# Peptides against a protein of PDB entry 3QIS: the designs that were tried, part 279

Target 1, 334 residues: chain A of PDB entry 3QIS
Amino acid sequence: PSLELSRREFVFENVKFRQLQKEKFQISNNGQVPCHFSFIPKLNDSQYCKPWLRAEPFEGYLEPNETVDISLDVYVSKDSVTILNSGEDKIEDILVLHLDRGKDYFLTISGNYLPSCFGTSLEALCRMKRPIREVPVTKLIDLEEDSFLEKEKSLLQMVPLDEGASERPLQVPKEIWLLVDHLFKYACHQEDLFQTPGMQEELQQIIDCLDTSIPETIPGSNHSVAEALLIFLEALPEPVICYELYQRCLDSAYDPRICRQVISQLPRCHRNVFRYLMAFLRELLKFSEYNSVNANMIATLFTSLLLRPPPNLMARQTPSDRQRAIQFLLGFLL

## One batch from the design tools (peptide; made by RFdiffusion4, then SolubleMPNN)

Design b2_p25_8_s2 (from b2_p25_8, 11 letters changed)
Fold by OpenDDE base, seed 3:
Structure b2_p25_8_s2 (fold): chain B 334 residues (1-334), chain A 25 residues (1-25)
Amino acid sequence: as target 1 above (334 residues)
Amino acid sequence: LPLPKKEEIEPELLEFLEEMKKQLS
């Protein structure tokens, strides 16, 4: 069997977080026999493509002289955003289109990724006084490396943060500050805040706005700004409560004094973001008559974002662990 | 509705909001 491909080289320019891009090509059976095609993993890969890429269809049958359209879909989710922001991964792949009892056809995927403040560490963002798109990619790498080293030093209680770092980091990321300041100013009286979904177009505008500017006002509805905060927290490579403290949070969930001591052990940026968010959420709860927000709903929602189980424990999280995690957060909302 | 008086705002929230304004200025 043999195939003819209309195109073998694909370029995805200006790939962004949560923005779907599609390229299409045709495959034609120019042979005399039916053929089965499939995208197959390379020799050392478990998947036929990187997590941000998909082929549709990824397999099928072609009769003689039949043609099928294949879509190559590029979508950067929370699962791929961090490795693309750091430059550990790139918008480059090779797809192997296998023909049963035939040849392999290689497709080259290339392009460029535009970094996002979504999926960037809290430590790195606290060092970014400018929008991430104004920061050279080389400096982003250095900021992530330096941030990792400072997190480790902070956790080890060894050295006071050498005040000799040339620029004092922000207390919280400017992106979190902008989102929370907006919600505090404009959304405290918003009915069904954090219960109504935002608009996808507005979410993209908010992400692009935070990546490229320091706005006076965030664009979009209060619901879209609220959902953007949730997406930001979900996309963090390290949750606001670091994985190292997860079990201690559960163990302390019914002792408010111990809970506060556990939070005091967070890295400075994580601790500040946690306190800032809890202060905002307590303020929001004062307006429950207007916004229909209650402490149990907020605790349930934010617990999944702020107090994520370590990847090795995700599959083992019991209903009791979830209830303890919620109770831990409730002790800061009440 | 008008923003709550500064005295009615969570003190820790107000502190973060005011300090961040200084750091970004």
Scores: peptide ipSAE 0.419, ipTM 0.900, DockQ to the pose 0.918
Fold by OpenDDE base, seed 5:
Structure b2_p25_8_s2 (fold): chain B 334 residues (1-334), chain A 25 residues (1-25)
Amino acid sequence: as target 1 above (334 residues)
Amino acid sequence: LPLPKKEEIEPELLEFLEEMKKQLS
């Protein structure tokens, strides 16, 4: 069996978080026998492609002189955004298109990723007074390394950050401040806030706006700005409540004094973001007659974002654990 | 609708909003 490929080199320029890009090519059976094709893993790989790449179809049959279109889809989700932001991974891959009893055909995937404040650590973002797209990639790496070291120090020692030599970190990321300030100013009376989905086009505009500027006003509907806040919290490499404190939050869920003590042990940036969000959500609940927002809805929604189980425990989360997690947040909303 | 008066806002929310404005200026 043999194939002809219309293209073997693919370039995905300016790949962004949550922005789907597609490149298409044709494969044609120029042989005299039916062939089965499939994308196969390389010798050291478990998957035929990186997590941000997909081929559709990834396998199939071609009769003699048959042609099929294959789509190469690049999509950076929350699962790939952090490693692409750090430059640990890149928009580069090699696909192996295998023919049963035939040849391997290599496809080269290349491109560039544009860093996002989505999927960046709270600690790194607290050190960024400028939009992430203005920060050199080398400095982003340094900021993530420094942020990791400060997080570890803050967990081990309640030592005040040495006031001395470095620019004072922001209390919270400017991106979350902008989102919450906008929602506070414009969305407190918005009916069905956090219940109505945003528009995908507006979400992309909001992400691009936060990555590239410090806007006076965030573009899009209040629903899109609200959903952008949820996406931001979901995309964090570590949730606002650090994984290390997850079990202690569940264990303390019915003791408001212990709950506050657990939150006091968060790294400074995480603790500030938590308090800021809880203060905003309490303010939003004062307008429940207008926005249809209630404490149970908010606690249920934000629990999955703020108090995520550690990756090793995700598959084991019981309904009781979920209820404890909700109860933990309710103690800060009521 | 007009913004709530400063006295009607959650004190901790107002503190964050005002302090962040100073840190970004």
Scores: peptide ipSAE 0.406, ipTM 0.899, DockQ to the pose 0.896
Fold by OpenDDE base, seed 4:
Structure b2_p25_8_s2 (fold): chain B 334 residues (1-334), chain A 25 residues (1-25)
Amino acid sequence: as target 1 above (334 residues)
Amino acid sequence: LPLPKKEEIEPELLEFLEEMKKQLS
């Protein structure tokens, strides 16, 4: 069997978080026999492509003289955003299109990724006084390394941060401050806040706005701004409540004094973001008559975002653990 | 609806909002 491919080189310019890009090509069976095609893993890979890439269809059957269109879809999810922001991964891949009893055809994928504040650590963002797209990639790497070292020092209760040498970090990321300030100003009376989904186009505009500017006003509906906050929290590489404290939060869930003590042990930026969010959510609950928001709904929604089980415990989370996690947050909302 | 009076806002929320405004100015 043999194929003709209309194209073998694909360039995805300016790839962004949650922005789908598509490139298409045709494959034609120019042979005299039917052929089955599939994208196959390279020798050392478990998957035929990187997590941000997909072929559709990824397999199929072609009769003699049949032609099929294949879509190459590039989409950076929450699962790929962090490694692309750091430059650990890149918009570069090689796809192997295999023919059963035939040849391999190689497709080259290339391009560039534009960093996002979504999927960046709270520590790194607290050091960024400018939009992430204004920060040189080399400086992003340095900020992530420094942020990791600060987190570790804070968890170990080691020596006070040397207040002296570097620009004082922000108390919270400017991006989360902008989102919460907007919601506080404009969305406290919004009916069905956090219950109505945002618009995908508005979400992209909000992400691009936060990545490129420090706006006076965030674009889009209150629902889109609210969903952007949820997306931001979900995309964090380390949740607002660090994985190291997860079990202690569950164990303390019914003791409000111990809960506050556990939160006091968070890294400074994580602790500040947690307190800021809880203060905002308590404020939002004062408007429950207008926004239809209640403490149980908010606790249930934000628990999965703020208090994620460590990856090694994710498969073991019981309904009791989930209820304890919700109860932990309720102690800060009531 | 008018913005809540400063006295009606969660004190910790107001503190964060005012301090961040100073840090970004």
Scores: peptide ipSAE 0.419, ipTM 0.901, DockQ to the pose 0.933
Fold by OpenDDE base, seed 2:
Formats: sequence, structure tokens, C-alpha cells
Structure b2_p25_8_s2 (fold): chain B 334 residues (1-334), chain A 25 residues (1-25)
Amino acid sequence: as target 1 above (334 residues)
Amino acid sequence: LPLPKKEEIEPELLEFLEEMKKQLS
């Protein structure tokens, strides 16, 4: 069996978080026998491609002189955004198109990724007074490494970070501040806030706006701005409540005094973001007659975002653990 | 709708909004 491929080199320029890109090519059976094709893993790989790439179809049969269109889909989700932002991974891959009893055909995937404030750590974002797209990639790497070291130091020493650094970090990321300030100004009376989905086109505009500028006004509907805040919190590599405190939050869920003590042990940026979000959500609850937002809905929604189980415990989360996590958050909303 | 008066806003929310405005100015 043999194939003819219309293209073997693919370039995905300006890949962004949550923006689907597609490149298509054709494969043709130029042989005299039916063939089965499949994308196969390279040596030592478990998957035929990186998590941000997909082939559709990834396998199939071709009769003699039959042609099939294959789509190569590039999509950066929350699961790939952090490693692409840090430059640990890149928009580069090699696909192996295998023919049963035939040859291997190699496809080269290349491109560039544009960093996002989505999937960047709270610590790094607190050090960024400018939009992430204005920050050199080398400086992003340094900021992530320094942010990790400062987080660990803050957790271990319980000492206030030495206020003597020439550039004081922001109290909260400017991106969170922009989202919450917009929602506070324009969305307090918005019916079904956080219950109605945003528009996908508006979400992309909001992400691009936050990555490239410091706007006076965020584009899109109040629903799209609200969903952008949820997406931001979901995409954080470390949740607002650090993984190290997860179990202590569950254990304290029915003691409001211990709950406040646990939050006081968060790194400064995480603690500030938590307090800022709780203050905003309490403000929204004052308008419940207009916005249909209630404490149980908000606690249920935000608990999954703010108080995520550590990756090693994710598969073990019980319904009791979820109820304790909700109860922990309710103690800050009521 | 008019913004709530400063006296009606959550004090901690208002503090964050005002402090961030100073840090970004």
C-alpha cells in the first residue's frame, strides 16, 4: 500500500488560548490495494500527538483511488495553557501517519503561541503591571520561577514578604481587578448573572483585550464578562486557595474562626484575591432581588473553582468533601 | 442603573478598587 499526501508541513501562526485553528490536507490511496491508515505514537509516547493537537479522522480505510480529508485541529485548553505560557512546551510536534503493511509518513507541525494571562500564576500576574503580551518571554519565565520561590517562602516562613523589593507587587492581578470592577459597575442588577452563558466570540474578545491592554471598559455582555472571570479562575495553575490548604479548609468548614485562620495562611496574592472575590460576591448578594443570585448558587459555583482538590486527590473527592468545601465558602458569603 | 453610593458598598471591596486604581495609575 502507498499514500499520496497533499501536504506534510503545517504552520499554526499566533495560536491563542481557547482559539481553535484548523489546517486540512488530503490523503489519497495511489496504490492498487485497500489500505488502513492510523496516526500512531512515536517511540516512548503514549499518544500520537500533544494534548493541544488532534487529527480528525485519526484512522480509516481507503479503497484504491479513494481520497479522504484530514483536519489537524489546534486548541489550547486549560490543560495546556500553563506549559505553553511558560515556554516549557511549544507549538511543535511530529505526527506519524502509519499504513498497515506500508510505510510511515511524517507530518511536521510548527507555529508560535501567544502568551495569555489565563493559565498564568497569581504570583506572576501580581508582578505584571503591563499586559502579558508586552512582557518578553524570557521575563515571563523568570517571573514564574521567582513566583514559585516566593510562594514557597511565604508558606514556610509565615513572614510578610520583605516590602523592600524596588517594585511592590500588585495587591491582586490587574486582570481580576478589571473583570470585577466591570461586573461591580455594570452587572450588579443583571438578571441571571453567572447562570446565563456568555457568547464565545465575546469571550475571545475579552481574553484578547486582557492579554493586550488595560481597558477602561471590557467589551461584551455582562454574561460574557462574568463567564470570563470563571474561565480565568478555572485556568489558574494553582487555585486561589492553594492545594496545600485544601484538606484544612474541609476540616474547618463548620468553624468560622478556623476558616478565617486557614485563609490568613495563604500567600499574600492568593489571600488578597480570595478576600476581593468574597467582598464582590457579598456585594452581588445585596442585589439578589434583581440579579437572581443567591448564596447557595454562588458557593456551589465558586467552590469548584477556588477550592480544587490537589491533582492526586481529584479522583477521590467524595460528596461529603464537596459539601464541606461548599460550607467553607458559605462562611465568607453570609 | 446608578452605582451604589460609597457608603452602601462592601468596605473591603471599595478598598481593593481604590488601592488597585492607585497602583495602576
Scores: peptide ipSAE 0.407, ipTM 0.900, DockQ to the pose 0.903

Design b2_p25_8_s3 (from b2_p25_8, 8 letters changed)
Fold by OpenDDE base, seed 5:
Structure b2_p25_8_s3 (fold): chain B 334 residues (1-334), chain A 25 residues (1-25)
Amino acid sequence: as target 1 above (334 residues)
Amino acid sequence: LPPPKREEIDPELLEFLERMKEELS
């Protein structure tokens, strides 16, 4: 069996978080026999491609002289954004298009990723007084490494961050501050806030705005700005409540004094973000007659974002654990 | 509707909002 490929080299320029890019090519059976094709894993790989790449179709059957279009889809989700922001992964891959009882065809995927504040650690963002796109990639790597080390020191020593760094870290990421300041100013009376979805085009504009500028006003509807905050919290490499404290939050859920003590043990940036969000959400609840927002809805929504189970426990989360997690947040909203 | 009056704002929220303006200026 043999195939002809219309293209074998693909370049995805300026790949961004949540922005789908597509490249298409044709495969043609120029042989005399039917062909079954499939994308196959390389040696030692579990998957035929990296998590941010997909082929559609990834397998199929071609009669002699038949042609099929294959789409190569590049999409950076929350599952790939952190490793691309750090430069641990890149927009580079090799796909192996295999013919049953035939030869392999290699496809080269290349491109560049544009870093996002989405999927960046709270610790790193607290050190970024400028938009992430103004920060040199080398400095982003250093900031993530330093942020990990400072988080670990903060958890172990409860030591205040040394005042001796030439630039003090921000109390909270400027991106969270911008989102919450906007929502506070313009969205407190917005009907169905956090219940109505944003527009995908507006979400992309908000992401690009936060990655490239410090705006006076965030573009888009209040619903899009609210959803951008949810996406930001969901995309964090570690939740606002660190994984190390997850079980203690569940165990303390019905004791408001112990709940506050658990939060006091968070790293400074995580603790500040948690307090800032709870203060904002309590303020939003004062306008429940206008925005249709209630404490149970907010607690249910934000619990999945702020108090995620550790990856090793995700498969074991019980309905009781979820209810305890909701009760933990309710103690800060009421 | 007008934004909340400064007197009606959660004091902890107001502290974060004001301090971050100073830290970013």
Scores: peptide ipSAE 0.410, ipTM 0.889, DockQ to the pose 0.940
Fold by OpenDDE base, seed 3:
Structure b2_p25_8_s3 (fold): chain B 334 residues (1-334), chain A 25 residues (1-25)
Amino acid sequence: as target 1 above (334 residues)
Amino acid sequence: LPPPKREEIDPELLEFLERMKEELS
């Protein structure tokens, strides 16, 4: 059997977080026999493609002289955004289109990724006084490395933050500050805040706005700005409550004094973001008669974002662990 | 509705909002 491919080289320019791109090509069975095609893993790979890439269909049958369209879909989710922001991964892949009892056909995927403040560490963002798209990629790598080293020093309690010649980091990321300041000013009386979904087009505009500017006002509805905050928190490489403190939060969930002591042990940026968010959410709860928001709803929603189980414990999370995690947050909302 | 009176705002929230304006100026 043999296939003819209309194209073998694909370029995805200016790939962004949560923005779907599609490229299409045709495969034709120029043989005299039916053939089965499939995308197969390369040697040592578990998957036929990287997590940000998909082929549709990824397998099928072709009769003699039959042609099928294949879509190559590029989509950067929360699962790929961090490794693309750091430059650890790139918009490059090789797909192997296998023909049963036939040949392998290689497809080359290339392109460029545009960094986002979504999926960037809180530590790195606190060092970015300018929008991430204004920061040279080389400097982004240095900021991630420096942020990792500062987090480790903070957790080890060994070295006072050398208030040396480095620019003082922001107390919180400007992106979180902008989102929360907007919601505080404009959304405290918004009915069904955090319950009504935003619009996907508005979410993309908010992401692009935060990546490229320091706006006076965030574009979009209050619902889209609220959902953008949730997406931001979900996309963090490490949750606002660091994984190292997860179990201690659960163990302390019914003692408000111990809960405050656990939070005091967070890295400075994480601790500040947590306190800032809790202060905002307490303020939002004062307007419950207008916004229909209650403490149990907010605690349930934000628990999955702020107090994520470590990856090794995710499969073992009990209903009791979830209730303790909710109770931990309730102690800061009430 | 008018924004909450400055006196009714959580003092910790207000401190973050004010300090960040100074740090970004």
Scores: peptide ipSAE 0.414, ipTM 0.887, DockQ to the pose 0.950
Fold by OpenDDE base, seed 2:
Structure b2_p25_8_s3 (fold): chain B 334 residues (1-334), chain A 25 residues (1-25)
Amino acid sequence: as target 1 above (334 residues)
Amino acid sequence: LPPPKREEIDPELLEFLERMKEELS
């Protein structure tokens, strides 16, 4: 069996977080026998491609002189955004198109990724006074390494980090500030806030706006701006409540004094973001007659975003653990 | 509807909004 491929080299320019790109090619059975094709893993790989790439179809049968269109889809989700922002991974892959009882055909995938404030650590963002797209990639790497070291020092020492000769970090990321300031100004009376989904086109405009500028006004509906805040919190490499404090939050959920002590032990940036979000959400609850937002809905929604189980415990989260996590957050909303 | 009056705003929220405005100006 043999195949003819219309293309073997694919370039995905300006790949962005949550923006689907598609490249298509054709495969044709130029042999005299039916053939089965499949994308197969390389040696030592578990998958035929990286998590941000897929082929559709990934397998199939071709009769003699039959042609099929294959779509190569590039999509950067929350699961791939952090490693692409850091440059640990890149928009590069090699696909192996296997022909049963035939030869392998290699496809080269290349391109460039545009960094996002989505999927970047709170500590790194607090050090960025300019939009992430204005920051050199080399400086992004340094900011991520420094952010990790400062987080670890903050957790271990309980001492205010010596505000050494480095530029003072922001109290909260400018991106969170912009989202919350917009929602506070324009969305307090928005009916069904955080209940109505945003528009996908508006979400992409908001992400691009936050990655490239410091706007006076965020584009899109209040629903799209609200959903962008949820997406931002979900995409954080570490949740607003650090993984190290997860169990202590659950254990303290019915003691408001201990809950406040646990939050006081967060790294400065995480603690400020938590307090800022709780203050904003309490403000929204004053307008519940207009916006239909209640404490139970908000606590349920934001608990899954702010208080995520550590990756090693994610599969073991009980309904009791979820209820304790909600109760922990309710103690800051009421 | 008009934004909340400054006197009705959560003091902790107002403090964050004002500080960040100064830090970004």
Scores: peptide ipSAE 0.399, ipTM 0.885, DockQ to the pose 0.943
Fold by OpenDDE base, seed 1:
Structure b2_p25_8_s3 (fold): chain B 334 residues (1-334), chain A 25 residues (1-25)
Amino acid sequence: as target 1 above (334 residues)
Amino acid sequence: LPPPKREEIDPELLEFLERMKEELS
């Protein structure tokens, strides 16, 4: 069996978080026998492609002289955004299109990624007084490494950050401040806030705006700005409540004094973001007659974002653990 | 509706909003 490929080299320029890009090519059976094709893993890989790449279809049959279009889809989700922001991974891959009882065909994928404040740590963002697209990639790596070390010191020693030697970090990421300030000013009376989805085009504009500028006003509807806040919280590599405190939050869920003590153990930036969000959400609940928002809905929604189970516990989360997590958050909303 | 009066805003929320405005100025 043999195939003809219309193209073998693909370039994905300016890949961004949550922005789908597609490149298409054709494969044709120029042989005299039916053939099965499939994308196969390289010798040391478990998957035929990196997590941000997909082929559609990834396998199929071709009759003699049949042609099929294959789409190569590049999409950076929350699962790939952090490693691309740090430059640990890149928009580069090699796909192996295998023909059963035939030869391999190699496809080269290349491109560039544009860093996002989405999927960047709270610690790193607190050290970024400028938009992330103004920060050199080398400096982003250094900021992430320094942020990790300062998080560990904060958890182990409970020592205040030494205010003396480096630029003082922001109390909260400017991106969170911008989103919450906008929602507080313009969305408190928005009917079905956090219940109605935003527009995908507006979400992309909000992401691009936060990555490239410090706007006076965030573009898009209140629903899109609200969803952008949810996406931001979901994309954090470390949740607002650090994984190390997850179990203590569940254990304290019915004791408001212990809950406050647990939150006091968070790294300064995480603690500030948590308090800022809770203060905002309590304020939003005062407008429940207008926005149809209630404490149970908000607690249920934000618990999954702020208080994620550690990866080793995700498969073991009970309904009781979820209820405790919700109850923990309710103690800050009421 | 007009924004809530400064006296009606959560003091912790107001503190964050004001401090961040100073830090970014």
Scores: peptide ipSAE 0.405, ipTM 0.884, DockQ to the pose 0.953

